# Peptides against a protein of PDB entry 3JWR, part 44

Target 1, 323 residues: chain A of PDB entry 3JWR
Amino acid sequence: TRELQSLAAAVVPSAQTLKITDFSFSDFELSDLETALCTIRMFTDLNLVQNFQMKHEVLCRWILSVKKNYRKNVAYHNWRHAFNTAQCMFAALKAGKIQNKLTDLEILALLIAALSHDLDHRGVNNSYIQRSEHPLAQLYCHSIMEHHHFDQCLMILNSPGNQILSGLSIEEYKTTLKIIKQAILATDLALYIKRRGEFFELIRKNQFNLEDPHQKELFLAMLMTACDLSAITKPWPIQQRIAELVATEFFDQGDRERKELNIEPTDLMNREKKNKIPSMQVGFIDAICLQLYEALTHVSEDCFPLLDGCRKNRQKWQALAEQ
Target 2, 298 residues: chain A of PDB entry 3JWR as posed
Amino acid sequence: TRELQSLAAAVVPSAQTLKITDFSFSDFELSDLETALCTIRMFTDLNLVQNFQMKHEVLCRWILSVKKNYRKNVAYHNWRHAFNTAQCMFAALKAGKIQNKLTDLEILALLIAALSHDLDHRGVNNSYIQRSEHPLAQLYCHSIMEHHHFDQCLMILNSPGNQILSGLSIEEYKTTLKIIKQAILATDLALYIKRRGEFFELIRKNQFNLEDPHQKELFLAMLMTACDLSAITKPWPIQQRIAELVATEFWEQGDQVGFIDFVCTQLYEALTHVSEDCFPLLDGCRKNRQKWQALAEQ

## One batch from the design tools (peptide)

Design b1_p16_2_s3 (made by RFdiffusion4, then SolubleMPNN; from b1_p16_2, 6 letters changed)
Fold by OpenDDE base, seed 4:
Structure b1_p16_2_s3 (fold): chain B 323 residues (1-323), chain A 16 residues (1-16)
Amino acid sequence: as target 1 above (323 residues)
Amino acid sequence: SEELAKIREELAKFFS
């Protein structure tokens, strides 16, 4: 396609120019092409292109394929969300120094997973999918959408001309796919809530050890969640704008729940409860986000900007809640 | 190469 030709021929700017190592990064002013260029730079600077012998054209095609398989009519869970998740992962790996703690295969898997973790998201949560008796709900009992996202990820990875993993050995391929699956599934917030206690306890007791395979897996899951939720850490103007997108999508679901399912939506998805957004954001930060970024910062102090951003936004939301 | 492709396809199906 013309788009592929343009992307493949383009000079990829440096990470410094693109500011993709910054935790404060915003994609608002970036074109779709520029987001693709950023993604290429992420793969390159993480040494993934070199170490796994990725062909440039194949990588370009894969990126465009991933982007294409996000829906444009979804307010938040779209390509830009996936891109921002991946950028946060990149920043955590580079600026946050987590790269030094992981294998190349783990890094490869995490980046692919971050970009792919919400593929073909429909703007509704698992509960809606289940209650609406969607065909996907017949395939999976829990983490319905996350399984679908992974399925889409596999479909793309195995599509002609998109096989960015062709340079891997069989064992490397198996390992990578396993980690990708685990990482995508870990983005189910229900699973995060279920598992995070173990991670926090390990940190609290100073028993956390990345050399333990189970703890490594746990860490990768927590890292994925930290990147997935990273909008909450962004500078306030960015945070506000993203929060509006999230609210839009949630309210759209709530409206559909009323219309299609004849149920009263939860406050989070209830347009009539818009005035509760600030207090709900404070609650979300306290219940879900703060401990995660605190724990992550304990693993790598260079991830502090995520925690700091989260704290600052809590203050901002609290101030609004008091009005 | 073709053999590897087949193996990868099988693995993909297994992990799906």
Scores: peptide ipSAE 0.028, ipTM 0.569, DockQ to the pose 0.020
Fold by OpenDDE base, seed 1:
Parts: structure tokens; sequence; C-alpha cells
Structure b1_p16_2_s3 (fold): chain B 323 residues (1-323), chain A 16 residues (1-16)
């Protein structure tokens, strides 16, 4: 395609130029092509291209394929969300020094997972999928969409000309896919809530050890969630704009719940409850986000900007809630 | 605390 030709021939700017190492990164001013260039840079600077012998054209095609398999008519869970998740992962690995704690296969898997974790998202949650009796709900009982995302990820990875993992041994390939699957599934917030207590307790007791395979898996799951939710850590203007996108998508679901399922939506998805957004955001930060970024910062102090951003945004949302 | 629990539940349902 013309797009592939343009991407493959383009000079890829440095991570510094693209600012993709910054936790404060914003994609708002970037074209789709520029987001693809950023993605190439992430793979390159993490040494994934070199270590796993990726062909440039194959990587470019894969990136474009991943982007293509996000829906354009979804307000938040689109390519830009996946891209920002991956960028946060990159920043956490580089600026946050997490790279030094992980294997190359784990890094490879996390980056692929971050980019792929919401593939073919429909702008509705698992609860809606289940209640609407969607065909996907017949395949999976739990984490319905996350299983679908992984299936889409696997499909793309195995598509002709998209096989960025062709340089891996069979064992490396299996390991990578296992980690990708676990990482994508970990983005189900229900699973995060279920598992985070173990992680926090390990940190609290100073018993956290990445050399333990179970704890490693747990950490990767927590890291994925931290990146997936990273919009909450962004500078306030960015956070506010992203929150509007999230609200738009939630309200769209709420409208569909009324129309298609004949149910009253929750406050979070109720267009008539816009005034509750600030207080709900404070609650979300307190219930879900703060402890995670605190724990992550404990693992690596260089991740502090995520925690600091989260705290600052809590203050901003609280101020709005008091109006 | 109760509000936080509801938000957690709603979010869990959303991401679940």
Amino acid sequence: as target 1 above (323 residues)
Amino acid sequence: SEELAKIREELAKFFS
C-alpha cells in the first residue's frame, strides 16, 4: 500500500525528538504516520529489532495492521489509546528503568501486548457484551474482550507479511505468546482488582522478588495496568481531554443500553450525570490508581512521574468536584 | 468508602 511504502521509506526520528521517553507525552498533535514512526522507534530503541532480527518492512506492515484493526468509530478504545499505552510502556522501560529488570522476551511481549491489548474494541465493556448475548460471550465466560483482543493479536502476528516474531526460536515464540496473552488478559480491570492485593502486600512486606516466576508474572500484569491507565497521570490538559473521550464512549454505551437493552445505565455511563464526572474521577484515582503507581514507584523510583501526575490530577478533579 | 466500592465495582464491570 501507499501507506506502507511511505512508512517504510520514512526516516525515523530519535526518541528524543519524538519525546516518547517522556511520561508527559501527548499524541494529540501527531498524525497516524507519526504514531507509526514512534512505534518503530520504540521497537528499535528497546533493541527488539536487532535482537530478534525483525525486517523493517515486516515491522512497518505489522504496525499498520495493528492500527487498521482498531475501529475509528470508537471514541477512546482506538489506535490512539493503544499507542499511548505502548508509549507509557516504553517510557516506563526507559525513563522508569524497568528495562533493566526484564528479559528481552518480556520486553518484546509487553510492547506487542500494549499495542494489541484492545484490538477490535467495540466501545462497550464486557458486561455489555455479556448482557447483549453477543457471540463472543458464548466463547468466553470471563475477560471476553481481552480474549478477543488476544485472538486478534495472534491473527495479525500470523498474517502473511506481518510475522515480526519469525526470528524467534520455537521456545522463544511460545514464551513470548504466553506473556502476551497474560499481559492482554491483565488489562481486564476485574483481574487487576483481584490480583493487586498480592502485589501490594509483597511490596509492603519487602518480599517482592522479580526472580520469582510468579512474582514476575504478577509484576508484568501490574505494569500493563499502570500503562493502560496512564492517561490519569498525564498533565492536566491532556488528562482532561482524554477523560472527555472516555466519557463520550461511556455515554455512547449508556445510550445503547437504554435503546438496545432497555436498561438504565450506571452513573458512569449516564449522559445526564455529567456533573458527577469529577467526583467519579477522584474515586477512580483513590480506588484504582494511586496504590498502583505507589507500588510501581517502590519497584523503580524513576517511575515517580506517574505517581506525581496521578496525585496532581486527583487535586484537579477534586477541585472541580467541589464546585 | 462505599462510594469507592461502587466505583471499583463499576470499573471492574467496565473492564471486566
Scores: peptide ipSAE 0.033, ipTM 0.728, DockQ to the pose 0.109; fails the geometry check
Fold by OpenDDE base, seed 3:
Parts: structure tokens; C-alpha cells; sequence
Structure b1_p16_2_s3 (fold): chain B 323 residues (1-323), chain A 16 residues (1-16)
């Protein structure tokens, strides 16, 4: 395709030029092509292209395929969300110095997972899928959409001309897919809530050890969530704009719940409760985000900008809630 | 708080 030819022939700017090591990164000003270039740079600077012998054209095609399989009519859970999740992962690995704590296969898996974790997202949550009696609800009891996202990820990885993992041994391939699956499934916030207590307790007791396979898996899950939710850490103007996208998608679901399911939406998804957004954001930060970024910062102090951003945004939302 | 717990549950249901 013309798009592939353009991408494959383009000079990929440095990570410094693209500012993709910054926790404060924003994609608002970037074209789709530039987001793809950023993605190439992430793979390159993490040594994934070299270490796993990826063909440049194949990587380019894969990136474009992933991008294509996000829906444009979804306000938040689109390619830009996946891209920003991956960028946060990259920043956490590089600027946050987590790269040195992980294997190359884990890094490969996390980056693929970050880009793929919401593939074919429909702008509705698992509850809606269940209540709408969608066929996917018959296949999976829990984490319905996350299983679907992984299935889409696997489909793309196995598609002709998209096989970025072809340079891996069979064992490396199996390991990578296992980690990808776990990482994508971990983005189900219900699973995060279920497991985070164990992580926080290990940190509190100074018993956290990445050499333990179980703790490694737990950490990767927490890291995925931290990147997935990283919009809450962004500079305030960026945070506000992203929050509007999230609200738009939530309200769209609420509207569909009323129209299609004859259900009164929760406050979070109720357009008529727009005035509650600031207080809900404070609640979200306190309930979900703060402890995670505190724990992550404990693992690597260089991740502090995520925690700091989250704290700052809490204060901003609180101020709005008091008006 | 109970409110935070409720928000956590709602969010968990939403993002999951």
C-alpha cells in the first residue's frame, strides 16, 4: 500500500526528537504516520528489532495492521489510546529504568501487548457485552473483551507479512505469547483490583523480588495497568482533554444502555451527571491510581513523574469538584 | 470511604 511504502521509506527520528521518553508526552499534534514512526523507534531503541531480527517492512506492516484494527468511531479506546499506552511503557522502560529489570522477551511482549491490548474495542465495557447478549459473552465468562483483544492480537501476528515474531525460536515464541496474553488480560481492571493487594503488600514488607516468577508476572500486570491508566498522570491540560474523551465514550455507552437495553446508566456513564466528573475523577485517583504509582515508584524511583502527575491532577480535579 | 469503594467497583466493572 501507499501508506506502507511511505512508512517503510521514512527516516525514523530519534527518541529525543520524538520526545517518546517523556512521561509528559502528548500525541495530540502527531499524525498517524508520526505515531507509526514513534512506534518503530520504540522497537528499535529497545533493541527488539536487532535482537529478534525483525524485518523493517514486516514491522511497518504489523504496526499499520494493528492501527487499522482499532475503530475510528470510538472516542477513547482507539489507536491513540493504544499508542499512548505503548509510549508510557517505553518511557517507563527507558526513563523509568525498568528495562534493566526485565528480559528482552518480557520487553517485547509488553510492547506488543500495550499496542494490542484494546484491539477492536467497541467503546463499551464487558458488562455491556454481557447484557447485550453478544456472541463473545458466550465464549468467555470473565474479561470478555480482553480475551477478544488477545485473539485479535494473535490473528494479526499470524497474518501474512505481519509476522514480527518469525525470528524467534519456538520456545521464545511460546514464552512471548504467554506474556502477551497475561499482559492483555491484566488490563481488565477487575483483575487489577483483585491482585493489587498482593503487590502492595510485597512492597510494604520489602519482600518484593523480581527474581521470583510469580512476582515477576504480578509486576508485569501492574506495569501494564500503570501504562493503561497513564492518562491520569499527564500534565493537566492533556489530562483534561483525555478525560473528555473518556467521558464521551462512557456517555455514549450510557446512551446505548438506555436506548438498546432499557437500562438506567450508572453515574459514570450518565450524560446527565456530567457535573459529577470532577468528583468521580478524584474518587478514581484515590481508589485506583495513587497506590499503584506509589508502588511503581518504589520499584523504580525514576517513575516518580507518573506519581507526581497523578497527585497534581488529583488536586486539580478536587478544586473543580469544590466549585 | 464507601464512596471510594463504590467507585472502585464501578470502575472495575467499567474497565473490565
Amino acid sequence: as target 1 above (323 residues)
Amino acid sequence: SEELAKIREELAKFFS
Scores: peptide ipSAE 0.031, ipTM 0.729, DockQ to the pose 0.110; fails the geometry check
Fold by OpenDDE base, seed 5:
Structure b1_p16_2_s3 (fold): chain B 323 residues (1-323), chain A 16 residues (1-16)
Amino acid sequence: as target 1 above (323 residues)
Amino acid sequence: SEELAKIREELAKFFS
């Protein structure tokens, strides 16, 4: 395609120029092509292209395929969300110095997973899918969308001309796919809530050890969630804008719940309850976000900007809630 | 708090 030709021929700017190592990064000013260029830079600077012998054209095609399989009519869970998740992962690995704690296969898997974790998202949650009796709800009992996202990821990875993992041995390939699957499934917030207590307790007791395979898996899951939720850590103007996108998508679901399912939506998805957004954001930060970024900062102090951003945004939301 | 527990549950349902 012309798009592929353009991307493959383009000069890829440095990570410094693209500012993709910054936790404060915003994609708002970037074109779709530039987001693809950023993605190439992430793979390159993490040594994934060299270590796994990726062909440049294949990587370009794969990136474009992933981007194409996100829906444009979804307000938040689109390519830009996936891209920002991956950028946060890149920043955590580089600026946060987490790359030194992980294997190349784990890094490869995490980056692929971050980009792929919401493939073909429909702008509705698993609860809606289940209640609407969607065909996907017949395939999976829990984490319905996350299983679907992984299936889409696997489909793309195995598509002709998109096989960025062709340079891996059979064992490396199997390992990578296992980690990708686990990472994508970990983005189900319900699973995060179930598992995070173990992680926090290990940190609290100073017993956390990445050399333990189980704890490594747990950490990768927590890291995925931290990147997936990283919008809450962004500078206030960015955070506020993203929160509006999230609210838009939630309200769209709420409208559909009224129309299609004849149910009253929860406050979070109720367009008529917009005035509660600031308070709900404070609640979300307290219930879900703060402890995660605190724990991540204990693993690597260089991740502090994420925690600091989260704390600052809590203050901003609280101030709005008091008006 | 009960409020946080409720928010957590609702969020879990939403993001699940």
Scores: peptide ipSAE 0.031, ipTM 0.707, DockQ to the pose 0.114; fails the geometry check

Design b1_p16_2_s4 (made by RFdiffusion4, then SolubleMPNN; from b1_p16_2, 7 letters changed)
Fold by OpenDDE base, seed 3:
Structure b1_p16_2_s4 (fold): chain B 323 residues (1-323), chain A 16 residues (1-16)
Amino acid sequence: as target 1 above (323 residues)
Amino acid sequence: SDELRRIEDLLAEFLS
């Protein structure tokens, strides 16, 4: 395709030029092509292209395929969300210095997972899928959409011309897919809530050890969540804009719940409760975000900008809630 | 607090 030709022939700017090591990164001003270039740089600078002998054209095609399989009519859970999740992962690995704590396969898996974790998202949550009696609800009882996202990820990885993992051994391939699956499934916040206590306790007791396979898997899950939610850490103007996208998508679901399911939406998804957004954001930060970024910062102090951003945004939302 | 727990439950159910 013309798009592929353009991408494959383009000079990929440095990470410094693209500012993709910055926790304060914003994609608002970037074209789709530039987001793809950023993605190539992430793979390159993490040594994934070299270490796993990825063909440049195949990587380019894969990136474009992933992008294509996000829906444009979804306000938040689109390619830009996936891209920003991956960028945060990259920043955490590089600027946050987590790269040195992980294997190359884990890094490969995390980056693929970050880009793929919401593939074919419909702008509705698992509850809606269940209540609408969607066929996917018959296949999976829990984490319905996350299973679907992984299935989409696997489909793309196995598609002709998109096989970025073809340079891996059979064992490496199996390991990578396992980690990808776990990472994508971990983005279900229900699972995060279930497991985070164990992580926090290990940190509190100074018993956290990444050499333990179970703790490693737990950490990767927490890291995925931290990147998935990283919009809450962004500079305030960026945070506000992203929050509007989230609200738009939630309200769209609420509207569909009324129209299609004859259900009164919860406050989070109720357009008539727009005035509650600031207080709900404070609640979200307190209940979900702060402890996670505190724990992550404990693992690597260089991740502090994420925690700092989250704290700053809490104060901003609180101020709005008091008006 | 009980309020935060309620929010946590809501978030777990509806945000993902």
Scores: peptide ipSAE 0.060, ipTM 0.792, DockQ to the pose 0.149
Fold by OpenDDE base, seed 2:
Structure b1_p16_2_s4 (fold): chain B 323 residues (1-323), chain A 16 residues (1-16)
Amino acid sequence: as target 1 above (323 residues)
Amino acid sequence: SDELRRIEDLLAEFLS
């Protein structure tokens, strides 16, 4: 395609030029092409292209395929969300110095997972999928959409011309897919809530050890969540804009709940309750976000900007809630 | 607290 030709022929700017190592990164001003270039740079600077012998054209095609398989009519869970998740992962690995704590396969899996974790998202949550008796709800009992996202990810990875993992041995391939699946499934916040207590306890007791395979898996799950939620850490103007996208998508679901399911939506998804957004954001930060970024900062102090951003945004939302 | 846990569960349900 013309798009592939343009991407494959383009000079990829440095990570410094693209500012993709910054936790404060914003994609608002970037074209789709530039987001793809950023993604190439992420793979390159993490040594994934070289170490796993990725062909440039195949990587380009894969990136474009991933982007294409996000829906444009979804306000938040689209390519830009996936891209920002991956960028946060990259920043956490590089600027946050987590790269040195992980294997190359884990890094490869995390980056692929970050980009793929919401593939073909429909703008509705698992609860809606289940209540609407969607066909996907017949296939999976838990983490319905996350299983679907992984299936989409696997489909793309196995598609002709998109096989960025062809340079891996059979064992490396199996390992990578396992980690990708675990990472994508970890983005189900229900699983996060279930598992985070173990992680926080290990941190609190100073018993956290990445040499333990179980703890490694747990950490990768927590890291995925931290990147998935990283919008909450962004500078306030960026945070506000993203929060509006989230609200838009939630309100769209709420409207569908009224129309299709004949139910009154919860406040979070009720456009008539938009005045509660600030207080709900405070609640979200307190219940979900703060402890995670605190724990992550304990693993690597260089991840502090995420925690700091989260704290600052809590203050901003709290101020709005008090008006 | 029990209240916090309930909020966490609710948020997990709707944000997933």
Scores: peptide ipSAE 0.054, ipTM 0.784, DockQ to the pose 0.165
Fold by OpenDDE base, seed 1:
Structure b1_p16_2_s4 (fold): chain B 323 residues (1-323), chain A 16 residues (1-16)
Amino acid sequence: as target 1 above (323 residues)
Amino acid sequence: SDELRRIEDLLAEFLS
């Protein structure tokens, strides 16, 4: 395609130029082509292209395929969300120094997972899928969409001309896919809530050890969530704009719940309850976000900007809630 | 707190 030709021929700017190492990164001003260029740079600077002998054209095609398999009519869970998740992962690995704690296969898997973790998202949550008796709900009982996301990821990875993992041994390939699956599934917040207590306790007791395979898996899951939720850490103007996108998508679901399921949506998804957004955001930060970024900062102090951003945004939301 | 627990439950149900 012309898009592939343009991407493959383009000079890829440095990470510094693209600012993709910054935790404060914003994609608002970037074209789709520029987001793809950023993605190439992430793979390159993490040494994934060299270490796993990726062909440039194959990587370009894969990136475009991933982007194509996000829906444009979804307000938040689209390519830009996946891209921002991956960028936060990159920043955490580089600026946050997490790269030094992981293997190349783990890094490869995390980056692929971050880009792929919401593939073909429909703008509705697992609860809606279940209640609407969608065909996907017949295949999976829990983490319905996350399983679907992984299936989409696997499909793309195995598509002709998109096989960025062709340079891996069979054992490396299996390991990578395992980690990708675990990472994508970890983005189900229900699973995060279920597992985070173990992670926090290990940190609290100073017993956290990445040399333990179980704890490694747990950490990767927490890191994925930290990146998936990273919009909450962004500078306030960015955070506020993203929150509007999230609200739009939730309200769209609420409208569909009324129309298609004949139910009254919860406040979070009720268009008539916009005034509750600030207080709900404070609650979200307190219940879900703060402890995670505190724990992550404990693992690597260089991740502090995520925690600091989260704290600052809590203050902003609290101020709005008091109006 | 009870409030935080309620929010966690809500988030588990509606944000995943």
Scores: peptide ipSAE 0.048, ipTM 0.780, DockQ to the pose 0.116
Fold by OpenDDE base, seed 5:
Structure b1_p16_2_s4 (fold): chain B 323 residues (1-323), chain A 16 residues (1-16)
Amino acid sequence: as target 1 above (323 residues)
Amino acid sequence: SDELRRIEDLLAEFLS
């Protein structure tokens, strides 16, 4: 395709030029092509292209395939969300210095997972899928969409001309897929809530050890969530704009719940309850976000900008809630 | 708190 030719032939700017190492990064000003270029740079600067012998054209095709399998008519859970998740992962690995704590396979898996974690998202949550009796709800009982996302990820990875993992040994391939699956499933916030207590307790007791395989797996899950929710850490103007996208998608679901399921949506998804958004954001930050970024900062102090951003945005939302 | 628990339950159900 012309798009592939253009991408493959393009000069890939440095990470510095693209500002993809910054926790304050915004994609709003970037074209789709530029987001793809950023993604190539992430793979390159993490040494994934060299270490796993990725062919440039194959990587380009894979990126475009992933992008193509996000829906354009979804307000928030689209390619830009996945891209921003991956960028936060890159920033956490580089600027946050987490790359020194992980293996190359783990880094490879996390980056692929970040880009792929919401593939073919329909703009509705698992609850809606279940209540609407969607065919996917017949395949999976829990984490319905996350299983689907992984299935889509696997499909793309195995598609002709998209096999970015062809340079891996059989054992490396199996390991990578296992980590990808675990990472994508970890983005189910319900699973995060179930598991985070163990992570926080390990941190609190100063018993956290990445050399322990179980704790490593737990950390990777927490890191995925931290990147997935990283919009809450962005500079206030960026945070507000993303919050509007989230609200739009939630309200769209609420409208569908009224129309298709004949139910009154919860306040979070109720268009008529827009005035509650600031207080709900404060509640979300307190209940979900703060402890996570605090814990992450304990693992690596260089991740502090995420925590600082979250705290600053809490203050901004609280001020709006008091008006 | 009870409030945080309610928020967590809501988020677990509706934000995943």
Scores: peptide ipSAE 0.056, ipTM 0.787, DockQ to the pose 0.156

